Peptides against a protein of PDB entry 5A53. Designs and how they scored, part 145

Target 1, 230 residues: chain A of PDB entry 5A53
Amino acid sequence: LVENVKQALFIPGQSCNKNLHDIMVDLSALKKPDMKRFNRKNDIHPFEDMSPLEFFSEKNDCSLMVLMTSSKKRKNNMTFIRTFGYKIYDMIELMVADNFKLLSDFKKLTFTVGLKPMFTFQGAAFDTHPVYKQIKSLFLDFFRGESTDLQDVAGLQHVISMTIQGDFQDGEPLPNVLFRVYKLKSYKSDQGGKRLPRIELVEIGPRLDFKIGRIHTPSPDMVTEAHKKP

## One batch from the design tools (peptide; made by RFdiffusion4, then SolubleMPNN)

Design b2_p18_6_s3 (from b2_p18_6, 6 letters changed)
Fold by OpenDDE base, seed 1:
Structure b2_p18_6_s3 (fold): chain B 230 residues (1-230), chain A 18 residues (1-18)
Amino acid sequence: as target 1 above (230 residues)
Amino acid sequence: SKSLGRLDDELASLIVPY
């Protein structure tokens, strides 16, 4: 079963600024060709009324959405939304810290559009803590592209690394998630007559440190329906 | 601060099936 590639819609909110626009452009470039961007700002408040997002999901045939907003309380906020049957499944606010780097801040490396990234997750909480489980699920779902059974290892260009910034205890503020993108460079190392393929990782951007904000978790019924293999 | 190099090596080791 070729799972249909999930399409992403990037929506500038009313408070979207230049920095958020630039971040949106760079992050959405990793989702090409399976992304759309709105050029107009939309006044959407997803934690107050979800109906506009459900409408956009259906009208654009996008099960992934990212709303770009900024306020004093939630600066550089990327609200990630998933839908199932064009109904809200889950939402999470990820605020980009001011130390972000754009693709233009890195050495321009040519990359082929549409190649599936590999993922690495650093931190035990990605497998145990409900919020970090949702983040892991979201990013895997966002960038998995076509489930090609062909592990064409030859087609692996990018690694997306997600790291929890430090340890935390129950009741403490959740550490940031460090988002990094690397390009794989294969070098034929001629060391000792055995051509061992040396793989080097080169950071290509964007570099984003995500502060976790508000979360909407799926209902148990929606979880059951979403896990039903057709 | 893990040097970018160490992170790159750790990530490279995870990607290459030995």
Scores: peptide ipSAE 0.008, ipTM 0.499, DockQ to the pose 0.024
Fold by OpenDDE base, seed 2:
Structure b2_p18_6_s3 (fold): chain B 230 residues (1-230), chain A 18 residues (1-18)
Amino acid sequence: as target 1 above (230 residues)
Amino acid sequence: SKSLGRLDDELASLIVPY
């Protein structure tokens, strides 16, 4: 079974800065080996013209894209784009808050490239609210790709945790999504002659707090098509 | 705000198949 793992393309926009570049490098490391990065800045405004992204999707055979831009209104903005048949399916702006931490800020732990992360989602809105449902879907799609039945649980080393920062009511600004990455560390605890496996979570980074920005939702026709094609 | 520590414990409990 050839896992049709979705390929991701990371695109620095014209306004990409050092911080966004570093974030891009660290986040994209979690998508290895199924990741490409552009080394050059590209002038792309996805909410004004989607055609350049569709072109890049097709030319790079990437159904996932991340555009790195920054402005006064949208600082440290990561626009996540999904395509279907190289056409824009959905987009969401996720702005990284200034309190971000890079992989260099954490204890370096060895990780195996190509292992699919486990996910945890904290907050009921991930299952009920359209925006958070899209975020959940996006991140699951981004890092898991197509679900293979053989999740060798023994190979799961990483946990991606996504938490909605606090409660909110209808009409209130949407709380940030807290993105955290942990490594599972197994210890043999010798307690009283019974070797109980102790598992600890160690944060490995990056640590990103995402402020939600603009969203493009798929047309009903695109939703139907995306669910029909295996 | 669940402390990061509590989240780590909850995550650890979810991942360990009993």
Scores: peptide ipSAE 0.009, ipTM 0.513, DockQ to the pose 0.024
Fold by OpenDDE base, seed 3:
Structure b2_p18_6_s3 (fold): chain B 230 residues (1-230), chain A 18 residues (1-18)
Amino acid sequence: as target 1 above (230 residues)
Amino acid sequence: SKSLGRLDDELASLIVPY
């Protein structure tokens, strides 16, 4: 089954500021060409009323949405939403810490649009803890791009790295998720007449540290429907 | 009914380089 590439819609909320706008632009650049952005602010409160997001999902044929909001309690908040059949499947609030870096803060490396990223996940909780499992699933689903055959491995230029910031116990606050984007550079090193291929990772941005906020989990019925083989 | 593709967590795992 060649799954159609999921389209993303980036929505500035009423409280969207310049920093969130800049973050939105840079993060959405990684989703090109499968991305739309609204130019106007929309007054949406997804944990109070989900119906506006379902309407936008259907109207724009987008199964991925990101709402950009900011408040005193939830500063630099990116609400990631997935839909199934244009109904809300899941939601997660990821608040960007103030130490973020934009693409302009890194050396301009040519980004080829449409290349699939590789992913790395650091932290056992990505495979065991329900919240981090949802984050892993979300980011893989969000940035996966077209299902290309193994022959396109030669085109893999980018790595998205996600790291859980430290260990935690049950009942403790969930550690931040460190989002990093790297470009693979191959160097021919002439060491002693043998050309050894050396691969280096170069950070290209954006750099985002995500604090986890509120979560909406799918109903058991929606999970069953989403896993049905066509 | 456009089947919005499976939220297949298994397909997500295939992109993780071992």
Scores: peptide ipSAE 0.008, ipTM 0.455, DockQ to the pose 0.263
Fold by OpenDDE base, seed 4:
Structure b2_p18_6_s3 (fold): chain B 230 residues (1-230), chain A 18 residues (1-18)
Amino acid sequence: as target 1 above (230 residues)
Amino acid sequence: SKSLGRLDDELASLIVPY
């Protein structure tokens, strides 16, 4: 079953600033060609009223949305939204820390648009903790691209790495998620007359440390419907 | 933070069929 590639819509909120705009441009570049960006700011408050996002999902045929907002309480906030049947499935606020790096901060490497990323997740909580499970699911869903049965391994050029920043116990604040993007560089190493393929990772950006904010979880009914394979 | 080197080794092990 070839799953249709999910389209993403990037929405500047009313409080979107230059830094968020730059982050939006760089992050959305990883989703090309399957992304749209609004040029105008939109006054959307998804945790107060979700209806404008459902309208945008349907009108733009986008099941993924990212709302860019910033306030004193929620600086550099990227609200990631998923829809199912153009209804809100889940939402999560991910606030970008001030130590972010843009693509311009890295060595310009040739990047082929539309290649499927590989993923790495570092931290056991990505498989056990509900919030980190949602984050893992979200980013896989957001960036996985086309599900082709033919893994053209030769076409895999980049890795999205997500790391939970440190250990935590129950009741402690959730550690940040470190988002990193690497390009794979294959080289032949001659070790003892055997040419073993060696892989190096080169960071290409953007570099984002996400602080976790508010979350909306899907209703049990929507979970059941979303997991029904057609 | 896992060093880039550790990630390289983990990824190399996943991609290179031994």
Scores: peptide ipSAE 0.007, ipTM 0.482, DockQ to the pose 0.025

Design b2_p18_6_s4 (from b2_p18_6, 9 letters changed)
Fold by OpenDDE base, seed 4:
Structure b2_p18_6_s4 (fold): chain B 230 residues (1-230), chain A 18 residues (1-18)
Amino acid sequence: as target 1 above (230 residues)
Amino acid sequence: MKSLGALDDEEASLIVPY
């Protein structure tokens, strides 16, 4: 079953600033061509009222949304929303730390738009802890493109790496998730007259360290319904 | 092949349908 590529909608919130706009542009570039962006700021408070997001999901046929907001308490906040049947499935706040790097901070590299990234997840909690399971599921869902015949021919172009920043115990604050994007470069290494293909990972950006904020989880009933549709 | 740094495609901007 070729899973239909989920469309993403990027929404500037009322408090969206230049940094968040730049981050939005760079992150959304990885989702092309399956991405829409709003140019206008929208006064949306998803943890208070979800109805505007459900409206936008339906009207734009987008099952993925990212709301860009910033406040003193939640600086550089990217609220990732998933919908199922245009109803809110889950939400998570991921606040971008101030040490972020944009695509412009890296060496300009060419890429083919629409190629699926390979994912790597570092940290056992991605498979065990509910919050990190949600993050893993979200990012896989967000950046999974279509398997096009072009992908099979073009091969692997880029890797998205997600790392939990350190170990943590129960009751401790959840460590940040380090988001990194790499391009695979093939080099011909001439070692001793044997041309061995060498593959190198080159960071291309953006570089984002996500602090975990508020979370909305689906009801057990919504989980069951979402899993019934293959 | 698109350059990652040339993604100034303002073209994908949806206006919120009021």
Scores: peptide ipSAE 0.010, ipTM 0.508, DockQ to the pose 0.024
Fold by OpenDDE base, seed 5:
Structure b2_p18_6_s4 (fold): chain B 230 residues (1-230), chain A 18 residues (1-18)
Amino acid sequence: as target 1 above (230 residues)
Amino acid sequence: MKSLGALDDEEASLIVPY
Protein backbone atom coordinates (compact mmCIF):
# COMPACT_ATOMS: atom_id res chain seq x y z
CA LEU B 1 0.00 0.00 0.00
CA VAL B 2 1.54 3.29 -1.06
CA GLU B 3 0.38 5.64 1.66
CA ASN B 4 0.11 9.15 0.26
CA VAL B 5 2.81 11.32 1.78
CA LYS B 6 1.25 13.69 4.27
CA GLN B 7 1.71 17.33 3.32
CA ALA B 8 2.74 19.86 5.94
CA LEU B 9 1.68 23.50 6.19
CA PHE B 10 3.83 25.90 8.20
CA ILE B 11 1.87 28.88 9.46
CA PRO B 12 3.47 31.93 11.04
CA GLY B 13 1.23 33.18 13.83
CA GLN B 14 0.75 36.84 14.62
CA SER B 15 3.54 36.71 17.21
CA CYS B 16 6.05 34.93 14.94
CA ASN B 17 9.51 36.52 15.22
CA LYS B 18 12.75 36.23 13.21
CA ASN B 19 14.23 33.42 15.33
CA LEU B 20 11.07 31.37 15.11
CA HIS B 21 10.87 32.06 11.39
CA ASP B 22 14.44 30.77 10.97
CA ILE B 23 13.54 27.64 12.98
CA MET B 24 10.47 27.21 10.77
CA VAL B 25 12.55 27.49 7.60
CA ASP B 26 15.12 24.97 8.79
CA LEU B 27 12.64 22.43 10.16
CA SER B 28 10.45 22.73 7.08
CA ALA B 29 13.48 22.13 4.85
CA LEU B 30 13.53 18.57 6.24
CA LYS B 31 9.95 18.09 5.02
CA LYS B 32 10.67 19.15 1.42
CA PRO B 33 9.15 18.58 -1.08
CA ASP B 34 6.02 17.80 0.98
CA MET B 35 5.79 21.20 2.64
CA LYS B 36 4.04 24.53 2.18
CA ARG B 37 4.77 27.74 4.09
CA PHE B 38 2.71 30.84 4.55
CA ASN B 39 4.64 34.09 4.20
CA ARG B 40 1.99 36.16 6.02
CA LYS B 41 1.22 36.13 9.71
CA ASN B 42 -2.09 34.61 10.75
CA ASP B 43 -3.98 35.42 13.94
CA ILE B 44 -4.70 31.85 15.06
CA HIS B 45 -5.26 30.62 18.60
CA PRO B 46 -5.79 26.87 18.15
CA PHE B 47 -6.66 26.10 21.78
CA GLU B 48 -9.42 28.73 21.66
CA ASP B 49 -10.72 28.20 18.12
CA MET B 50 -9.58 25.33 15.90
CA SER B 51 -11.81 26.27 12.94
CA PRO B 52 -9.15 28.38 11.11
CA LEU B 53 -6.77 25.40 11.14
CA GLU B 54 -9.45 23.06 9.81
CA PHE B 55 -10.09 25.60 7.07
CA PHE B 56 -6.37 25.77 6.20
CA SER B 57 -6.08 21.97 6.27
CA GLU B 58 -8.88 21.63 3.74
CA LYS B 59 -7.91 24.56 1.49
CA ASN B 60 -4.24 23.53 1.28
CA ASP B 61 -4.82 19.75 1.40
CA CYS B 62 -2.46 19.47 4.36
CA SER B 63 -3.03 16.94 7.13
CA LEU B 64 -0.03 18.28 9.05
CA MET B 65 0.26 21.86 10.26
CA VAL B 66 2.75 23.77 12.37
CA LEU B 67 1.72 27.08 13.89
CA MET B 68 4.64 29.34 14.84
CA THR B 69 3.92 31.63 17.80
CA SER B 70 6.01 33.31 20.47
CA SER B 71 4.99 34.97 23.71
CA LYS B 72 6.53 35.63 27.12
CA LYS B 73 4.67 32.59 28.46
CA ARG B 74 5.22 30.36 25.39
CA LYS B 75 8.45 31.43 23.73
CA ASN B 76 9.35 29.86 20.36
CA ASN B 77 6.17 27.78 20.38
CA MET B 78 5.60 25.33 17.56
CA THR B 79 2.06 23.98 17.73
CA PHE B 80 1.97 20.75 15.77
CA ILE B 81 -1.48 19.88 14.45
CA ARG B 82 -2.72 16.78 12.70
CA THR B 83 -6.02 16.58 10.90
CA PHE B 84 -8.14 13.67 9.79
CA GLY B 85 -10.68 14.41 7.10
CA TYR B 86 -9.65 18.06 7.56
CA LYS B 87 -10.86 17.94 11.18
CA ILE B 88 -8.47 18.42 14.08
CA TYR B 89 -7.17 15.05 15.23
CA ASP B 90 -4.57 16.17 17.76
CA MET B 91 -2.43 19.15 18.73
CA ILE B 92 0.71 19.60 20.79
CA GLU B 93 2.70 22.68 21.74
CA LEU B 94 6.46 22.19 21.49
CA MET B 95 8.45 25.21 22.63
CA VAL B 96 11.99 25.48 21.27
CA ALA B 97 14.55 26.27 23.96
CA ASP B 98 16.92 29.22 23.40
CA ASN B 99 19.92 26.92 22.86
CA PHE B 100 18.68 25.96 19.38
CA LYS B 101 21.05 25.59 16.43
CA LEU B 102 20.13 26.35 12.83
CA LEU B 103 21.35 24.54 9.71
CA SER B 104 23.79 27.43 9.21
CA ASP B 105 25.48 26.51 12.51
CA PHE B 106 26.52 23.14 11.05
CA LYS B 107 28.82 22.12 8.23
CA LYS B 108 26.77 22.15 5.05
CA LEU B 109 26.44 18.67 3.66
CA THR B 110 24.85 17.84 0.36
CA PHE B 111 21.88 15.52 0.74
CA THR B 112 19.10 14.30 -1.51
CA VAL B 113 15.78 15.97 -0.77
CA GLY B 114 12.81 13.68 -0.17
CA LEU B 115 14.64 10.68 1.29
CA LYS B 116 12.87 8.99 4.18
CA PRO B 117 14.66 9.54 7.49
CA MET B 118 15.26 6.81 9.99
CA PHE B 119 13.96 7.60 13.45
CA THR B 120 15.56 6.76 16.75
CA PHE B 121 13.71 7.26 20.01
CA GLN B 122 15.59 7.28 23.31
CA GLY B 123 13.46 6.88 26.41
CA ALA B 124 11.00 4.17 27.43
CA ALA B 125 8.25 6.78 27.85
CA PHE B 126 7.96 7.05 24.05
CA ASP B 127 6.26 3.65 24.21
CA THR B 128 4.44 3.95 27.55
CA HIS B 129 3.53 7.56 28.39
CA PRO B 130 0.56 9.01 26.44
CA VAL B 131 2.19 12.40 25.75
CA TYR B 132 5.45 10.92 24.50
CA LYS B 133 3.49 8.34 22.49
CA GLN B 134 1.72 11.24 20.81
CA ILE B 135 5.06 12.98 20.13
CA LYS B 136 6.51 9.76 18.68
CA SER B 137 3.43 9.23 16.53
CA LEU B 138 3.45 12.85 15.39
CA PHE B 139 7.10 12.94 14.32
CA LEU B 140 6.91 9.56 12.61
CA ASP B 141 3.83 10.77 10.77
CA PHE B 142 5.43 14.13 9.97
CA PHE B 143 8.70 12.86 8.48
CA ARG B 144 7.97 9.26 7.48
CA GLY B 145 7.54 10.11 3.79
CA GLU B 146 6.35 7.34 1.51
CA SER B 147 5.81 4.09 3.39
CA THR B 148 7.90 1.91 1.15
CA ASP B 149 8.16 -1.52 2.78
CA LEU B 150 11.71 -1.53 1.49
CA GLN B 151 13.58 0.47 4.05
CA ASP B 152 16.40 0.20 1.57
CA VAL B 153 19.39 0.85 3.81
CA ALA B 154 21.02 2.08 0.61
CA GLY B 155 18.58 5.00 0.54
CA LEU B 156 19.12 5.90 4.18
CA GLN B 157 20.75 9.33 4.40
CA HIS B 158 19.21 10.88 7.48
CA VAL B 159 18.60 9.91 11.06
CA ILE B 160 16.26 11.90 13.24
CA SER B 161 16.99 11.30 16.90
CA MET B 162 14.49 12.12 19.61
CA THR B 163 15.61 11.80 23.22
CA ILE B 164 13.68 12.37 26.42
CA GLN B 165 15.93 14.57 28.56
CA GLY B 166 16.28 12.47 31.70
CA ASP B 167 14.08 10.31 33.86
CA PHE B 168 10.86 11.52 35.44
CA GLN B 169 8.24 10.27 37.85
CA ASP B 170 4.49 10.53 37.72
CA GLY B 171 3.35 14.05 38.56
CA GLU B 172 6.70 15.64 37.66
CA PRO B 173 7.06 18.11 34.79
CA LEU B 174 7.63 16.28 31.54
CA PRO B 175 11.28 16.41 30.42
CA ASN B 176 12.18 18.11 27.18
CA VAL B 177 12.50 16.19 23.94
CA LEU B 178 15.88 16.63 22.29
CA PHE B 179 15.50 16.73 18.52
CA ARG B 180 18.67 16.01 16.52
CA VAL B 181 19.24 15.39 12.82
CA TYR B 182 22.18 13.41 11.49
CA LYS B 183 23.45 12.50 8.06
CA LEU B 184 24.93 9.06 7.53
CA LYS B 185 28.36 9.14 5.98
CA SER B 186 29.75 5.93 4.59
CA TYR B 187 33.52 5.75 4.44
CA LYS B 188 35.49 3.09 2.69
CA SER B 189 38.17 2.43 5.26
CA ASP B 190 41.27 1.33 3.35
CA GLN B 191 42.72 0.12 6.65
CA GLY B 192 44.07 -3.44 6.66
CA GLY B 193 42.76 -5.14 3.50
CA LYS B 194 39.20 -5.72 4.78
CA ARG B 195 37.08 -2.90 3.40
CA LEU B 196 34.74 -2.65 6.36
CA PRO B 197 32.14 -0.02 5.58
CA ARG B 198 32.43 2.60 8.29
CA ILE B 199 29.24 4.54 8.91
CA GLU B 200 29.51 7.83 10.74
CA LEU B 201 26.70 10.06 11.92
CA VAL B 202 27.27 13.75 11.33
CA GLU B 203 24.91 16.25 12.89
CA ILE B 204 23.42 18.51 10.22
CA GLY B 205 20.77 20.38 12.22
CA PRO B 206 18.56 21.89 13.18
CA ARG B 207 19.16 21.18 16.86
CA LEU B 208 16.00 21.75 18.86
CA ASP B 209 15.18 21.10 22.50
CA PHE B 210 11.40 20.91 22.78
CA LYS B 211 9.59 21.87 25.95
CA ILE B 212 6.15 20.28 26.02
CA GLY B 213 3.18 22.63 26.32
CA ARG B 214 -0.56 22.17 25.89
CA ILE B 215 -2.02 19.09 24.26
CA HIS B 216 -5.26 18.30 22.51
CA THR B 217 -5.98 14.58 22.27
CA PRO B 218 -8.29 13.00 19.70
CA SER B 219 -11.72 11.74 20.61
CA PRO B 220 -12.04 7.95 20.89
CA ASP B 221 -14.19 8.00 17.76
CA MET B 222 -11.52 9.82 15.75
CA VAL B 223 -8.88 7.37 16.98
CA THR B 224 -11.02 4.49 15.76
CA GLU B 225 -11.60 6.15 12.38
CA ALA B 226 -7.92 7.04 11.90
CA HIS B 227 -6.86 3.45 12.64
CA LYS B 228 -9.42 2.01 10.20
CA LYS B 229 -7.73 3.62 7.20
CA PRO B 230 -5.59 0.94 5.63
CA MET A 1 -10.90 40.04 10.09
CA LYS A 2 -8.31 37.30 10.61
CA SER A 3 -5.32 37.83 8.31
CA LEU A 4 -4.95 34.83 6.04
CA GLY A 5 -1.48 33.70 5.01
CA ALA A 6 -0.26 33.31 1.47
CA LEU A 7 1.97 30.42 0.44
CA ASP A 8 5.57 31.37 -0.42
CA ASP A 9 5.86 28.55 -2.94
CA GLU A 10 5.45 29.83 -6.51
CA GLU A 11 3.10 26.93 -7.34
CA ALA A 12 0.95 27.32 -4.25
CA SER A 13 -0.69 30.69 -4.95
CA LEU A 14 -3.72 29.59 -2.95
CA ILE A 15 -4.94 32.98 -1.83
CA VAL A 16 -7.05 31.94 1.09
CA PRO A 17 -9.99 34.37 0.90
CA TYR A 18 -10.70 36.48 3.97
Scores: peptide ipSAE 0.019, ipTM 0.565, DockQ to the pose 0.026
Fold by OpenDDE base, seed 2:
Structure b2_p18_6_s4 (fold): chain B 230 residues (1-230), chain A 18 residues (1-18)
Amino acid sequence: as target 1 above (230 residues)
Amino acid sequence: MKSLGALDDEEASLIVPY
C-alpha cells in the first residue's frame, strides 16, 4: 500500500511578520514538493475556532497545516495542525526562539527535493511524555514523505535532529525542542593512501528552538479512525 | 467567504529538483 504523501499547507496568520515568513519559507522548503504556502494573511485563531482550518484542509487537500502567528505571549508561533478526513486531529503550538537561524545563515548546500530525512530524537521523553510523543509523531508524520519500505540508505541525504533541551521534572515547564537539519556529506579522504569514505554532518538549517505552547489532542474516536489501516 | 490564500512559488530556487 503506497500511503499517499501527506500534503502540508503553510498559512500566514494575521500577525505573521517577516521573521515568521522567513521561517515558514525555510521550514516549508524541507517539505517540498509536498507543500503549499499561502502568501496572504488569514485571520485564524485555531484554539478559538478550528472551522477555518478544516475548510482549508479540505479545499487544499492538505492533511498537515502550519499557521504562522506572533504575539507578545506567543512570539514566532507555529501552530502545527493535523487533520483526518479534513477534520482537526491534533494541534500543537511551537514557538520559535529568537536565536533561530535561516537557511541563508548556513553555507548553501543544494539538496535533492523529495528525499526522506532520517530522524534522530534525543531525550527519553520523546517516547514517554505525551506532549513529546505528539511532537515526535507530528514531525515523523510531517517529513516522512512516501512510505517506501526500503529507505535506500544510499539515498539518505538529510538528518533531522530533535533534542529535548535538558531534563525536567513533573510540573516543570517543558523544555524546548531543538530542531536541527544536517546534510550528509560524503567525501573521499585520502588519509595515508587508504581512501576511506568520510561522512560528515553539515548543518544546513533552519535552526529552530521550539518552545511548546498550547496543545489540542485528538478525540479517542479520531485516534481509532486514524489508526485503522485500510 | 473564507479567502483561500494564493500559493507562493518564489522560493523554489533553494531546492534542486532531481
Scores: peptide ipSAE 0.014, ipTM 0.511, DockQ to the pose 0.027
Fold by OpenDDE base, seed 3:
Structure b2_p18_6_s4 (fold): chain B 230 residues (1-230), chain A 18 residues (1-18)
Amino acid sequence: as target 1 above (230 residues)
Amino acid sequence: MKSLGALDDEEASLIVPY
């Protein structure tokens, strides 16, 4: 089965700043070769008018989009958009906290482009709470693409870890999602004459703490259409 | 005229984190 890997489009909004640009560059590097980036700022307000994003989805053949905007209310905001048939399926605002780290802040490690990451999710709400279920679905869809057979484990180089920052009750503000990227490093340990393979996780970046913002959920009809197997 | 975004060919460089 040829995986139809979803293509991503990264869009600087009108309010895009240097920090968001740098974050965009680093995050999009993890999506290579299946990404495009715009070099020009676009005046897009997706929660007011979705039509420009639908136009870009169709024109660029991208079912994933990330809009980079910043305001006093929504600082360092990454709006993640998915389309189905070039129509908006869902959207979520994820605001990057000021404690972010870029790839340049970590030890430089070579990686092979196009290798699929493993995901880990920490927090029960990723399986139960509708917002965190959407985040889980989005990031799996964004970076893994379609489900590959177990044979791709032999090429596993990266782990993406997503953690819900603490517990919460109903009606409380949703905790941040901690996004971390690790490289698997194999060591030959010579302990006691048996070479045991030791695997270590080395953080490679970027490091992003996401505050959850506004959400657009698909209509029930669009959910039904998107889950129809051809 | 809504400014159509242009692709950035230069940023397509593989930022291989050295």
Scores: peptide ipSAE 0.011, ipTM 0.492, DockQ to the pose 0.025; fails the geometry check

Design b2_p18_7_s1 (from b2_p18_7, 6 letters changed)
Fold by OpenDDE base, seed 1:
Structure b2_p18_7_s1 (fold): chain B 230 residues (1-230), chain A 18 residues (1-18)
Amino acid sequence: as target 1 above (230 residues)
Amino acid sequence: PYFDEELTEEDKLLDALL
């Protein structure tokens, strides 16, 4: 099966700032080589007019897009967009909290570009709540793509951890999603002649706490089409 | 499927390590 890896397009919005640019650079580094970045700011308002995003999806052959905008109400906002047939499937605003850490804030560890990360999800709501289900689906699509091939454990370098920050009840504001990236370090510990492979997780960044904003959900028809196995 | 990838068995094993 030819792995049809989903391509991502990172788009600076008109209000993109230095912090968002730095976050974009670091997050997009995890998607290499399957990413494109625009260098110019684009005036796009996806919840008002989606047509420019559909145009960019088609012209760049990218089914994943991230729009970087910042305002007083929506500071450090990353709008994640998925398309199906170059039409908007879903969108979600994820605002990066001010406590973010960049790759430069961690010890520089060399990593191989193009290795797919493994995921961990902490919080029951990732399996029950529609918003967190969408986030789970989005990040799996974003970093893994359509490949059903069992990744060789020998190629495992990265773990992406996504945690719902605390419990919540119906009608309460949705807790943030804590995004963490770890590198797996295999140490051959010679303990008494038994080589027990010891795996250690080392945080490598970026560290992002996502506040959930506006959401666009797909139509039932688009869901049915997107789940049709070719 | 174009969307909604499931966790692999390796992903589930890593969930047990974290």
Scores: peptide ipSAE 0.013, ipTM 0.352, DockQ to the pose 0.689; fails the geometry check
Fold by OpenDDE base, seed 3:
Structure b2_p18_7_s1 (fold): chain B 230 residues (1-230), chain A 18 residues (1-18)
Amino acid sequence: as target 1 above (230 residues)
Amino acid sequence: PYFDEELTEEDKLLDALL
């Protein structure tokens, strides 16, 4: 089965800074080889005019986009965009908290490029709440694409963990989503003549705490059309 | 317009590790 892996385009906005650039580099490294990055700032305001993003989606053949912007109201903002037929499907603002860690903050480990990560989701709201369901769908789509091959299980090296930071009630502010990346490390332990495989999770970065911002949800018609194509 | 990012040597090293 030829996996139609979705391509991602990372776009620095006009207000992009060094910290956002570094985060962009580190996060996009996890999407290799299926990513492109712009080196020039673009004046894009997706919640005011979506047309520039639709143009970039078509011209770069990318159905995933990440716009990097920062303001006083929306500091370290990563706007995640998905397109269907090069038209905007959905968007979500995820603002990175100041406690972020880059790949350089962790022990350098080598990886095989192109292996799909395993995902873990912690928090019941990922299955019940519309916003967290969209986040779950987005990240699964971003890193796995639509098709799972059985070969992916044999090559498991990465775990991406997404955790909702605490409980919340109706009408309360939505808790942050904690994004963590781990590598599986296998050890041979000689305990008492039985070689028990010991598996450890080693954090590799980046470490990102996402505050949820503005959301654009797809129209019912676009949902129907997107589900008709495998 | 498509503008390819020229990777820094540090970015290239990180990209080779991952």
Scores: peptide ipSAE 0.017, ipTM 0.488, DockQ to the pose 0.029
Fold by OpenDDE base, seed 4:
Structure b2_p18_7_s1 (fold): chain B 230 residues (1-230), chain A 18 residues (1-18)
Amino acid sequence: as target 1 above (230 residues)
Amino acid sequence: PYFDEELTEEDKLLDALL
């Protein structure tokens, strides 16, 4: 089954600042060509009224949305939204820590647009904890692209690494998720007359540490319907 | 009015890098 690539819409909120704009540009570049960006600020408050996001989802045919907002309480906040049938499926606030790095902070490396990244997840909670399971599902949906059986090996250029920052117990604040992007570089090593291909991971950015904020989870009925449609 | 405004110069630079 060739799943249609999910389109993403990046939306600057009314409180969007330069840093969030730069982060939006860099993160959305990884989603090209399956991405749209708005340039105008939109007064959207997704946890108060979801109807504007449903309207945008339908009008732009985007099942993925990212709202960029910033406040004293929720600095550098990226609200990730998924829709199903143009209705809100889930939402999560991911606040970017101040230690972020942009693509410009790394050595410029050429990469091919539209190649699917490989994902790596570090932390058992990605498989067991409901919030981290949602994050894992979200990022896989966001960057998975068209599932084509044959192109996956020949087109591997990027690795997205997501790491839970440390261990946590029940009732403790959820650790940040460390988002890192690497390019695979193949070097011919001349060690000992056998050219063994050496693969190195080179960080290319952006570098984002996500603090987890508010979450909206789908109803059990929406979960069932979303899993029935291929 | 939710308009597709033109890509910023930063977007054009990223398009050239990608």
Scores: peptide ipSAE 0.010, ipTM 0.484, DockQ to the pose 0.027; fails the geometry check
Fold by OpenDDE base, seed 2:
Structure b2_p18_7_s1 (fold): chain B 230 residues (1-230), chain A 18 residues (1-18)
Amino acid sequence: as target 1 above (230 residues)
Amino acid sequence: PYFDEELTEEDKLLDALL
């Protein structure tokens, strides 16, 4: 099965700032080598007109896009977009809280580019609530692509943890999603001649708390087409 | 105006050093 790895395009919006640029660089580094970034700002408003994003999807052969914008109402906003057949499938605004940490805030660890992360999801709503189901689907699609069920444990280097920040009831504001990235570090401890492999999780960044903003959900027809694996 | 310019070679080099 040739893994059709989805390519991601990172787009600075007109209101992109230094913090968003740094976040973009760090998050996109996790998508290498399957990532492109624009170096110039683009005046894109995806919830007003989606056509520029569809154009970029087609022109760059990218089915994943991230638009970086910031305003007083939507500070540090990462709009995640997926396309199917170069048409908008879904969109979600994820605003990065001010307590973010960059890769530079953590101990630099060597990592192999292109290894697929393992995901962990904490919170029942990831399986039941439509918005959190979309977030789960998005991040799995963004970093894993269509690849086979057998994640070779031998290739596991990174863990991405996504946690819903607290419990909520119906009609309440949706809690933030806590995004954390860890590297698996194997230690051979020589304790008394028994080499017990110890595995430790080391946070490597970035550390992002996502506030959920606006969403665009796919049409039922597009859902049916996108699930038709050839 | 839309700019669809990818990272410069300098930006790619800087990114490889990170």
Scores: peptide ipSAE 0.023, ipTM 0.533, DockQ to the pose 0.025

